# Peptides against a protein of PDB entry 8BZL, part 299

Target 1, 228 residues: chain A of PDB entry 8BZL
Amino acid sequence: SYDRAITVFSPDGHLFQVEYAQEAVKKGSTAVGVRGRDIVVLGVEKKSVAKLQDERTVRKICALDDNVCMAFAGLTADARIVINRARVECQSHRLTVEDPVTVEYITRYIASLKQRYTQSNGRRPFGISALIVGFDFDGTPRLYQTDPSGTYHAWKANAIGRGAKSVREFLEKNYTDEAIETDDLTIKLVIKALLEVVQSGGKNIELAVMRRDQSLKILNPEEIEKYV
Target 2, 242 residues: chain B of PDB entry 8BZL
Amino acid sequence: SRRYDSRTTIFSPEGRLYQVEYAMEAIGHAGTCLGILANDGVLLAAERRNIHKLLDEVFFSEKIYKLNEDMACSVAGITSDANVLTNELRLIAQRYLLQYQEPIPCEQLVTALCDIKQAYTQFGGKRPFGVSLLYIGWDKHYGFQLYQSDPSGNYGGWKATCIGNNSAAAVSMLKQDYKEGEMTLKSALALAIKVLNKTMDVSKLSAEKVEIATLTRENGKTVIRVLKQKEVEQLIKKHEEE

## One batch from the design tools (peptide; made by RFdiffusion4, then SolubleMPNN)

Design b1_p27_3_s1 (from b1_p27_3, 16 letters changed)
Fold by OpenDDE base, seed 2:
Structure b1_p27_3_s1 (fold): chain B 228 residues (1-228), chain C 242 residues (1-242), chain A 27 residues (1-27)
Amino acid sequence: as target 1 above (228 residues)
Amino acid sequence: as target 2 above (242 residues)
Amino acid sequence: SFEEEREKRYATLSEEFKAALDGILYY
């Protein structure tokens, strides 16, 4: 039964299921993350929600803990599993270590979880990438990215999902120390980056901001329009 | 043939483990990593492929990892698999230190990981790790050491070796230029640059694309040092002048 | 076969995508 070894090496050394999981990520709407000096910002392309659908049920940005949040691209059901496990780990860490997780710690946890699903019997990879942002206890802002393979890296700025290439190209050109000198400029950078791939301006963008010693703030459409 | 590709723990009629071989093929696509043992130290030199402008500078070393005070490793292959194995190495080393109040001998750390790798080739429902490692270290038993391990769980000690892209060509060059008993760390560094310059598919070797770490003994302590970009630039420049 | 279908699907992936994956997945 092929169910016993879903993720195997091809003769040419590829893990097809991991690569296909990455294709699943590309089907997701775009998410962008930017690390500023004293701020981390996540921006996502809003999915068109049916008129009768509760918008609260469709979240691409979620808190993992008071000091960490993530955005994802790919399979929403897979994301739910990862988010829930990450939340449990954050709480467990607070109870056992008496400190909140570092952004790196929780990223590594998520990455390890994803990797195990590429090497476990009868399991397929997670079809999600994630941008994980937050503050370490020392007040250092962090941005990490994870993919279906279980890799993770720290970034100044990055993007995931269908428009990620264009957004990354924009960020490579426009991410400078001057562009992130203030919180407002950092937010503006995220919005401008998303506008490379999102049509109809601020109405189709969701933004989350985390500042030092502050909880996650999701900006309302009016607040977003102020930066456009 | 195809029936054996889907089952990780089944021998082919010829006695081959195809999944292990395919894992090694995956490693062949990874960046080049060199290890060279000298009389007065040991070094790792690794190709940096992922030079993204937006990467956070906090990651000083992408491919070279300190395992403990006396050992470091470099990895070629699947990044996620590498992260898992590198973390496991650190845990093994730490557990040994706590248990015995002395650093783990280099070969024992290597063998402990190799047992894990081998298990993933033998136990059902697991795939091999798509990772080869080079280990550098010092211990009181054998002094400076260089090891290589592969997805099968096999390992060996080396005077000089290479893993990843163009590894066969690199090993051939190392065999030609490595002088047994006369290798200083300085000469080893020069040799590393020479081999990387020929094996990396780049028009010009740059310090941005190369990571180098050295392991030496100073005042009875092991010193693991990642060379600064300026130092690597000087090595490259010296090679170009030769 | 399932494997043949996988190979066919893999062949449909763009070279740009494969290159991008190689940069992310391998080191």
Scores: peptide ipSAE 0.095, ipTM 0.581, DockQ to the pose 0.025
Fold by OpenDDE base, seed 5:
Structure b1_p27_3_s1 (fold): chain B 228 residues (1-228), chain C 242 residues (1-242), chain A 27 residues (1-27)
Amino acid sequence: as target 1 above (228 residues)
Amino acid sequence: as target 2 above (242 residues)
Amino acid sequence: SFEEEREKRYATLSEEFKAALDGILYY
């Protein structure tokens, strides 16, 4: 069956393995990204960590460089591979170009990596989507999304994972210039968006904030509760 | 050429990796392995299934492998796959030591193997390893550590966990009895015996059917010790008296 | 086909097991 062959088109022009990889993304918990005026915010649904599991080993948001971070949805092991390659590229770029990567550059790198895995006969697609946020050297905040196909686009706000549809619908209605006028309002928007799909409020969300010329900050549960 | 492609791990229409799930199912039929983190050490306890009288006990451990001076692991699943992975762990650890003149951090060793495991789920002509591992170790960064990895190349740190047969029931018992911050190695050993006694499909737990290793720190050195049969017998006896 | 046999075998896995695996494999 054409639907079970890697990197082949179906008679109707579908790449089934890419489509099925997108279904793997939907099994992931929800992630949301919002670009504010001088801030980028990633919010994620926390995985229910088993009582005896070490939380430090469960990460959905990862730094790629000092100026770029990424949230993913889908296969955890696949995500680790992409993150590691992206980190190496960020460091390589700093060494060769003497400047940090632009958010677009690293997004394009990740997208190209994903695309190659959709076209190589010896590889399956990555079962992950990613939200990539950060600041360019000029201080411009950026948000990009990538999917298993290797397609990427710039966004004002977007969501990935199981609750992405509901979160996107919320963002389409509530993303306004007024809603992102301040850093605090932008953070509140992300929390409200996540609460559309996350049960039990602020205890089940993780927030990462990157401000202009500042390092990535993961908010503590107590800090999150101040915005709820 | 094309016949090998049919065996490649691919996505189902629902976004599942069937070959990974089948590998995990196979591990569920393997002998039980437990890991417990204590304040003063970490332990592995494993079921011995192949008690053949003709097996020369020259192999101190059937399921527990020393990786380096600071780490050991236990395996659940296909023995041949386990041998390959344990060898790779030793090679990775040795290469790191040679390159950096210090022992590899525990999590880095686990991650390096997990990247290999993941690759066997993504590249054509490969099948997932039919093995889950528990890792115990000590390093200067995090002290005593316990990790679990599965055929997908996923891993996590744990205070206590179980792989293999009846692992879900074992994990439930560990959740009930594990006291965070109060777990001594002595208490962990007692807990391991308690859980194995309930999860192993045996009428009576015997020292011949259980392998236990402890990892401790003595005088600034890591000590990995496989318990002698007599020591295991004493632990079992103590449990029966309680 | 070998593929059809795989699908049949997959259907024999318990829903509880599949649910547990979803929690392990995906985030």
Scores: peptide ipSAE 0.330, ipTM 0.742, DockQ to the pose 0.745
Fold by OpenDDE base, seed 3:
Structure b1_p27_3_s1 (fold): chain B 228 residues (1-228), chain C 242 residues (1-242), chain A 27 residues (1-27)
Amino acid sequence: as target 1 above (228 residues)
Amino acid sequence: as target 2 above (242 residues)
Amino acid sequence: SFEEEREKRYATLSEEFKAALDGILYY
């Protein structure tokens, strides 16, 4: 059947391998991104790390550059490939253009990479979606999402992964200018959104915060508990 | 052309990669390999299945491969695939050494191979490697390290883990007995024997059926040593007396 | 068909195994 073919159009115009790659994303744990006024926040559901596993090797949030970070949902190995390509591009851009990438630029790069894997014969799509956050050089906070198709859009807030629907519904109701008025409120919004789908409270949440003119900060569990 | 495309690892309607899952299933039937990280070293213990008296070259190790002076690995799965991957690991490590005049960091070597493994799950005309690997190593960045990689190109660092036959049961036993921060190489060796004795489908564990390698630091140098059969016998004997 | 045989073979995998793989392959 066409659904088990390479990435080709079905008679009804569907790219089944792209759609199925989106199903792979839904198998990933939940990630949420929120753009505040002067802050961007990524929150993720922590994977149940085996007791004997090294936590440093289990990352859902990755820095792409000093001004950009990414959370993903879906196939971990696929994510590593995308992250590595993005990091190389960020460094290349700094060398060739003498400025850091804009969040849009790197998102578009990632999206283009994904799109090529949907069109190239003998390649399957990437089984990942990504939330890409950061600051442009002008100090503007940005949040983008990209999916296996290579589409990308700018968002105020969004979620990906298995709990994304519930988290998005929460954000649609609760994302207001008042809810993001301060950095702390923005962080609280992310935590509350994740708590819609994450069991056992703040212990199973990882938060990354990037403020204007500051580096990415991963909050420790104690810092997270202050917002719960 | 179309026949090669049919071999491409593609997504199921549920977003699964069947060929990767089947490769992992196949590895579940392979000989058991254990890795244990200690404070003063790291070890690999592997089941020897092919003890044929007519094998010409008693290869010092059938399942444990030295990669460079600071790293070794063990394999579970298809032997031919394992040989290709272990050779590639050696080449990657050597190229790095030549380029940078220092040994490749352990995790970087693991990730380089994992990127290859991942590519074989994404590009047409390729099948996943039917191999999982355990890596032991030392570097100046993280000291003693243990990694596991699978056919998907995923990897992780571990304090203790198992691949191959009865790996889930072995991991459960390791989880029960592994004492974080208190594990010596001596205790790790004893634990390895204990777990293998329970997970190998043998009535009695014998030294001929087990390969053990240790990686330690002596005088600021990495020492990779495959235990002699007599040493393994002594470990088994000690376990039987307890 | 070869495809039907693949589906049948996949169905023989235990749900426990599939769940374990989901935990390994996805995040």
Scores: peptide ipSAE 0.345, ipTM 0.763, DockQ to the pose 0.696

Design b1_p27_3_s1 (from b1_p27_3, 16 letters changed)
Fold by OpenDDE base, seed 1:
Structure b1_p27_3_s1 (fold): chain B 228 residues (1-228), chain C 242 residues (1-242), chain A 27 residues (1-27)
Amino acid sequence: as target 1 above (228 residues)
Amino acid sequence: as target 2 above (242 residues)
Amino acid sequence: SFEEEREKRYATLSEEFKAALDGILYY
């Protein structure tokens, strides 16, 4: 059976392990990214953290560098590996090129890493998709998405994980120049998009905001409630 | 479908890693291990199953391993896998100490092992480790800490948690009785005995079947102590009187 | 076969256990 081999083509041209890795992504909670004019916003559905679990150790959004952050959906352990590799590359780039990575550069690096794991018969694909946001050195806001196949594209807005379809449908209808005219409106758009799939309002949402020439800010629950 | 249960850890059509799930099921049959974080310390309590009359070595600790001066762990799962992983933890901690001339931070040690575990779920020709671990430690960054890791290479920090046999029931009891911000090491020890008494498949809890280690700070030094059998017996007796 | 026995064992796992695993493995 072709399905038993690590990422080989089926007779009909399918890479089943890649397709199944995409199913693993759907088991993850929802993440949404939106590019505004001078802001990038990541919103995620908070995992139901066990009462006795330390919330510090449950993160869906992480910084890759000072100018780049990432949200993922899918296998948590796989995500950690990708994040660590990306962080190392960001630091290496700073040392060798003497500039921070562009968002496209680090996205391409992550995509290439994922692709290699789909082509090596000694490895299974990564069971994660990622939304990568940040600012290029010239101050341009960027949003990229990667999937288990190693494909990547630039987006104005996108979503991954559970409920991504519904969130994308919402964004397709509501993403306008007017809806992202201000930073606050952009944040509000992300929250509204997440509320399509997240129950119990702002308590189950985590938001990360990166503004031009500013560091990543994780909004506290009180700050989120102001936009709801 | 039989087509997806290969020796190599691969995705099912539903995006599941069956070998990881099977490893976690196997851990459910292992002896119970508890971890509880207190304000003034952290503890591990583990079921001792290997009480064989022919055992020549009085092991001071069967399931609790000192990793370095500031960390210890307990293991649930395959003993041989546990030995490999605990040895690797010690090596990682020692290499870090030699390189940086300071102890490895607790979470970094946990993460380093979790990266190894994850690799054994992704590379061909390997199987997941059939082991979950509880880690207790102290460092200058976060103070007293408790972590849990599983065969997937995932980990989390906890105030209190359980792995092994009847872990779900134990976690439920811990959720009910754990008082955040008010937990002393003394109360944590009492809670550990209470939970073990209910979750171990024994008619009567005995000191010979329970290992307890505490990690505290005294005069700016970490002290890892395995409780003597008499001390454990006293804790059990106190619980029976309540 | 060993594989058949594994599948049978997996099929016997409770939905609660599978849900718990989903909560541990995925985010």
Scores: peptide ipSAE 0.361, ipTM 0.776, DockQ to the pose 0.594; fails the geometry check

Design b1_p27_3_s2 (from b1_p27_3, 16 letters changed)
Fold by OpenDDE base, seed 4:
Structure b1_p27_3_s2 (fold): chain B 228 residues (1-228), chain C 242 residues (1-242), chain A 27 residues (1-27)
Amino acid sequence: as target 1 above (228 residues)
Amino acid sequence: as target 2 above (242 residues)
Amino acid sequence: SFERRREEERAKLSKEFLERIDEILYY
């Protein structure tokens, strides 16, 4: 019975619960991240907010700290737990080290957290992948991805969720130095990438932009439309 | 002995949490609970299923629980699980008040419980809670609020929503009739009766089968009031006349 | 088997229910 299995190796060396957690990620809406020269951009497919639902309670992009943002795909409740843990760590780091976290540091923290949940007999894996973007204190833009396994890598551009394959294929073809030469071009690249999987244009896209030495900005629909 | 925690909620090959899904299915068979946000208040309406003549009427509300001075909730699902979660909500609210010397913000209370619910879907030896909750409240940050939480530990804010039996149909009706920006508590009460009358598996809606609580602000204080049976009767009568 | 019974019971869940659950649980 699948209902009683812990994360254990199969005879062929597979961690099925980790693989199945990756399938949970694919049930999530698409998120894309792109690193520009002096900008990082997260774009997400907006969940159709049910009529009568408060939009403020439906978030796919969140700040972890002033210099770090995250988008996720997969189980929403699992994401909240990871986000909260990451936020606490960011604050703790500021208190103990007297500097904000690097994007790599907080990514590694999240990855380590996820990994522990793949190895504990008393826990299931997190059913989320995350794109983590931000700026290091030296002003370097960063993009990382984490998976349910606890793996993480740095990227120039990447995508997660149900449309990730198509978005990645687009990015592989279109991510060039020229395509990210300006902030506006970088934003446009993210929008174009999302439009590969999002049916109804700018209305179904949420964009978060972080520029060097600036706070996270969530673009409003009107601001998005100017790039479409 | 590696106690394979054989009771851990695990992923299916398709990335589903079957135990969470089954908990939600169980809730679908529970009594209906409805919440509606208005401009001047928020309400909960819940189906009373256990009307026994021998029940000591002292229990004013079977399904609606006051959490603190600013919040109440209704429950759909396993009663024992509901009791545990309701008690936990009260404890969380009190601990916050003691620590910060101010009432817990509504969303923070909801999220605190949702973190517990989520934990019961991720940690071994535990099953999901077979309970969904509707929360009504007021705080200085967002004013009147309505939230829904499910066994997964997910939650959302709502203008109007429904949990339990026939919830999908109820939500559909709410979507049709809810007028954003124009909803008064009076109109919300009428809408609640309308929806319950159509969604409850009863031949005739009666006041004995419905619990209604309202949350309002009076003189800078939150007032949580469970409607008297006579008041509910009047609402039902009014609906029948329209 | 217990497992077969569970699979049979699961197969009784409506498509509409499963879709609704997906919308709730995943983002």
Scores: peptide ipSAE 0.379, ipTM 0.757, DockQ to the pose 0.601
Fold by OpenDDE base, seed 2:
Structure b1_p27_3_s2 (fold): chain B 228 residues (1-228), chain C 242 residues (1-242), chain A 27 residues (1-27)
Amino acid sequence: as target 1 above (228 residues)
Amino acid sequence: as target 2 above (242 residues)
Amino acid sequence: SFERRREEERAKLSKEFLERIDEILYY
């Protein structure tokens, strides 16, 4: 069936549905990513889980593979689709290429998926941005960001979601070689960055840490408080 | 801009999906459905609105559907949409069973349907489903489970929750009275009646207006039971005496 | 116009409803 194009150019050359999808991202809680020397850290503003809700089903940080994880901001249901597709691709790559994906590879895959949804008839863009972190097989830490347009870039540090502007401004001022000299300092930098927008301190922060040749570790609240 | 709620589900300038919001509003006008997770079981309780004397088959359950031997669901929203989704759930569960020779895990069935729901919010020529679902189930991975899904294709696990008319008030009541770790199926049933009595805005709760199903484990098997009218009457009577 | 009626109808949605929706849809 011929579905009408949803994402079309305006007379001034804008793709409004992509821009509006970016506004959907701004409705999401803040996520921050920082690349250290031998560590990558994702920090997110925790959603206030309803008293009767199972916390297991509320996730902002997800593993894509053993060496790659992702945080998102925006539409939760859209994120699930992207995460599932990325996970399938990671497994497919292991089967066909016999190696894990590089962080760039899976980022490019996600970006290409998003881009196709900006150009396909009868599809709206994904209402999510993502921070993708991990280690390549050579032990190099990587941080990438994707947006609804399908654009992606590598970053030293970045933020997405409602508080992203303030967090980025903080990171621009405070991201130095000294500030990431150790794993602990890198974690502290992420926490300090999030505290620019999170009101209730460490209780409303979730942190994920990936070190070289180690699996993703989600820090418990007690571990987070040690860095505050 | 007026154009974002009259066509295919697209983003508003503020990043909203108006058609999804309107689907959720439509569900607010549907009959109330409750789900409560207990230590020894899980239950669904649903408001029965259409009691027509001329209905030939008093279906034991209008709003509670058995999906497979280990799962059931309740629906709030557009009946036709609900029928499509419940049928799809059954098909997904059956295909899984045939392929893997074991029952589909509860969360996997929920997510499979949620992916369909999400697709109807992203693909052109389609509208969101005007349906929220509560799922109850048991599997070997997580035991007794309660899930809620909405038109967006989002879902969550719950200890207790409500969908449909006056759902916000019901959830508030559940938050007040639900005792984590101490909830028996018996206490859950009593809580369900208490909440429904306040939520349905009826002068007197009657067994004819309430459907209740329980999911338990007996001798290593899942038992899904729709309570008989007499059993519901006894629960209501007990509540009135308290 | 149909569009005007839709805007008027949307304006009737409660703030509480919209906030609840935001909590459900976005993270």
Scores: peptide ipSAE 0.390, ipTM 0.762, DockQ to the pose 0.583
Fold by OpenDDE base, seed 3:
Structure b1_p27_3_s2 (fold): chain B 228 residues (1-228), chain C 242 residues (1-242), chain A 27 residues (1-27)
Amino acid sequence: as target 1 above (228 residues)
Amino acid sequence: as target 2 above (242 residues)
Amino acid sequence: SFERRREEERAKLSKEFLERIDEILYY
């Protein structure tokens, strides 16, 4: 086995490879998550898809299960590995426990996976952060974030990627009970937050909406423009 | 920065994977490979560099590999790495066929290999593969398809793309001349020759320096055909007359 | 030194190349 230590403590107690993986996240485009009252919304800055590239192969938002979806920022290939592992776990959970995963459960699974890659010899950390949203079986909307270290927390609203700081500052000022009073207002909040960093308005935004007892819906550009 | 380019693939302070970047740079020096999706088929065109007169076996295809009955690929980069990956693709496709009694969907085969590529960027004691691939295929889900994958384990679907030497220039030309929805296989072949003629560092394009494969559907079956040298000569001749 | 040579070699990578790589690797 390859026993090379990749992620090790510095003399001052830092895990440099984890910190550098966080820098990889900042190279990703911005993603925003907001928990409303009866809705969860993911908004992302669309990647400039090259002319002649098939857009179907360019995804920043994906379903993990019927009740859970995820947006990521950072290394796309790393994200695919995490997504696939999470999807397998969601299916496994349904088979073994006969219930869908809670959003916290699958977040913890992903976080544990990431953490192992920070501690195992011969493995580098994942270069991704993720926003994980969905509904628990009791109908409670949830938003979690994971980072390369394997930490995770529940949020009302958060952002990841290159514009995350500006978006978070906006959300800190504008996330109120009034701002999320309705589904439409919640969606509007996400759009406004993204517009802090996204150029050219709604054309460069992708939105995913999950309402209670409903499947993930990706909004089309025309639907997004109604909120702008 | 210096400590991160000679070790196992690890993050630089800026969040870069230098070994992946260098693998991609290495591919930029490899022979050019083109892929073009048409309405009635898909093609690969690849530069053949090793025309050594002492090579006893005329490799009918040095850079284009049949993966199964419905898919083929071309490679740009390290030959030994390419051999390993193409063999793995065949094994994955065969295992799927045995398990499900149907051909593997094109994107699933691509993603399976991309997961392997990604692993070689994350696990210790491994280096990235110095290979990019173009995949052509047909399946019942999406019809004719063209994919590109790189050393990172990223992939994308394309209507037309290029890997290897002068790939950026080739992609620019493809963007200019590719007509979405109007591309026939015949026009795609002509476009491939046009682009190769401009991107290959040769004084004159010759059939001996180009490999072309087409993937079509005939009577509900996929047909993968490597063009004969004479056919390529005719394509080149037609281009020169235009 | 080996390290110096590697740094010098890296410095020869074009901005366009690095931008293209960033577009491929990150999302």
Scores: peptide ipSAE 0.395, ipTM 0.770, DockQ to the pose 0.562

Design b1_p27_3_s2 (from b1_p27_3, 16 letters changed)
Fold by OpenDDE base, seed 1:
Structure b1_p27_3_s2 (fold): chain B 228 residues (1-228), chain C 242 residues (1-242), chain A 27 residues (1-27)
Amino acid sequence: as target 1 above (228 residues)
Amino acid sequence: as target 2 above (242 residues)
Amino acid sequence: SFERRREEERAKLSKEFLERIDEILYY
């Protein structure tokens, strides 16, 4: 029998390779996204980087375009492929449509890419989930999530990876209009949410902030400690 | 669980890629390769296992490959897979040079190969490459660089690292002895010999069993040099005297 | 069976190895 990666239905209607790809996501460190009023925030659990490893080459958050960034959980190599394809699409869209992508558009593109890998006889699913945040050209903040199946939804707040359940439970309780009233409060909410699962406090957290009409900012450890 | 081990590019119920894991295990049995980044250069040191007296070709380097004028790599794992990947690296670098009229940035070459490796973990009818690589290079963007890549298509930049046999022990030794910001190429060479002496499964380290290449900058040009046996002997002797 | 032998061989992999692999493969 040819050892082809086959995502097929089981007799009971399950796509096991998709489900198992979701298990791969759970092996990833936690990422959280929160949509504020005029801000979007991604927070991630930092991977323990070996002492001799260059931290520059270990990234869980990346820009897709000037107005969109993404965090992922799961297989790092798979994530790189998705990120690169998304970046190319963002640039292509600028060239063909003469406008940046909407956050929904690029999310749908990524979702469609993932879905195709669940239906192709010679491919396995991507072992990643992603949180995609940014601003549309009208200044509206957006947060989307994708999973290995290629499904996507818009969220006010969400989490992916190993600690996602606990983080989501926290967000369900604490995400209020008051909690996101200011940019600083929104950032604080993300940090508090991550602290539910991240050990050793702010030192193990990476935060990316995108404000309306501003570029993506990765906060340094000192900036993060101000919110802890 | 049994049904998932035979297929090369499928997830286990736990979200694991068994064939990638097994490829990495196979690399653990390969000859040791070290990479060390210094302030004034970068080096590769590799164990030479296949010394057959009847080999006609004086392989100046069995495990260290020049990729272009600014980059070299060392390999641990399946030799045939390594040959394919090193050839691909050269082709990628050459195509870039022809297209852009400048050398490919180091990280970009590494990522291009890593994308190929990743594809061999995702596309049906493929198996992972049984090879890890260390890359040394210089470019105008980041200067001297050291990278490691594995069968998954993942990679990272390093100040010092090891692949192949006893790599975990070697990495531990490197962590202990590597002095950040103070590492000269001379000190890096000494450290490489020290680590190889402890990690190679040989009773005595000899120059015939060790390949060392250095990458430096001289007069605004990259110089990749494989050390002569006599030079390696001197390094070993110096280590034995300490 | 071939499958049984593979399972037995997999069981010989150390926990430390598997943890290292997880650190490399997943983020």
Scores: peptide ipSAE 0.422, ipTM 0.819, DockQ to the pose 0.583; fails the geometry check

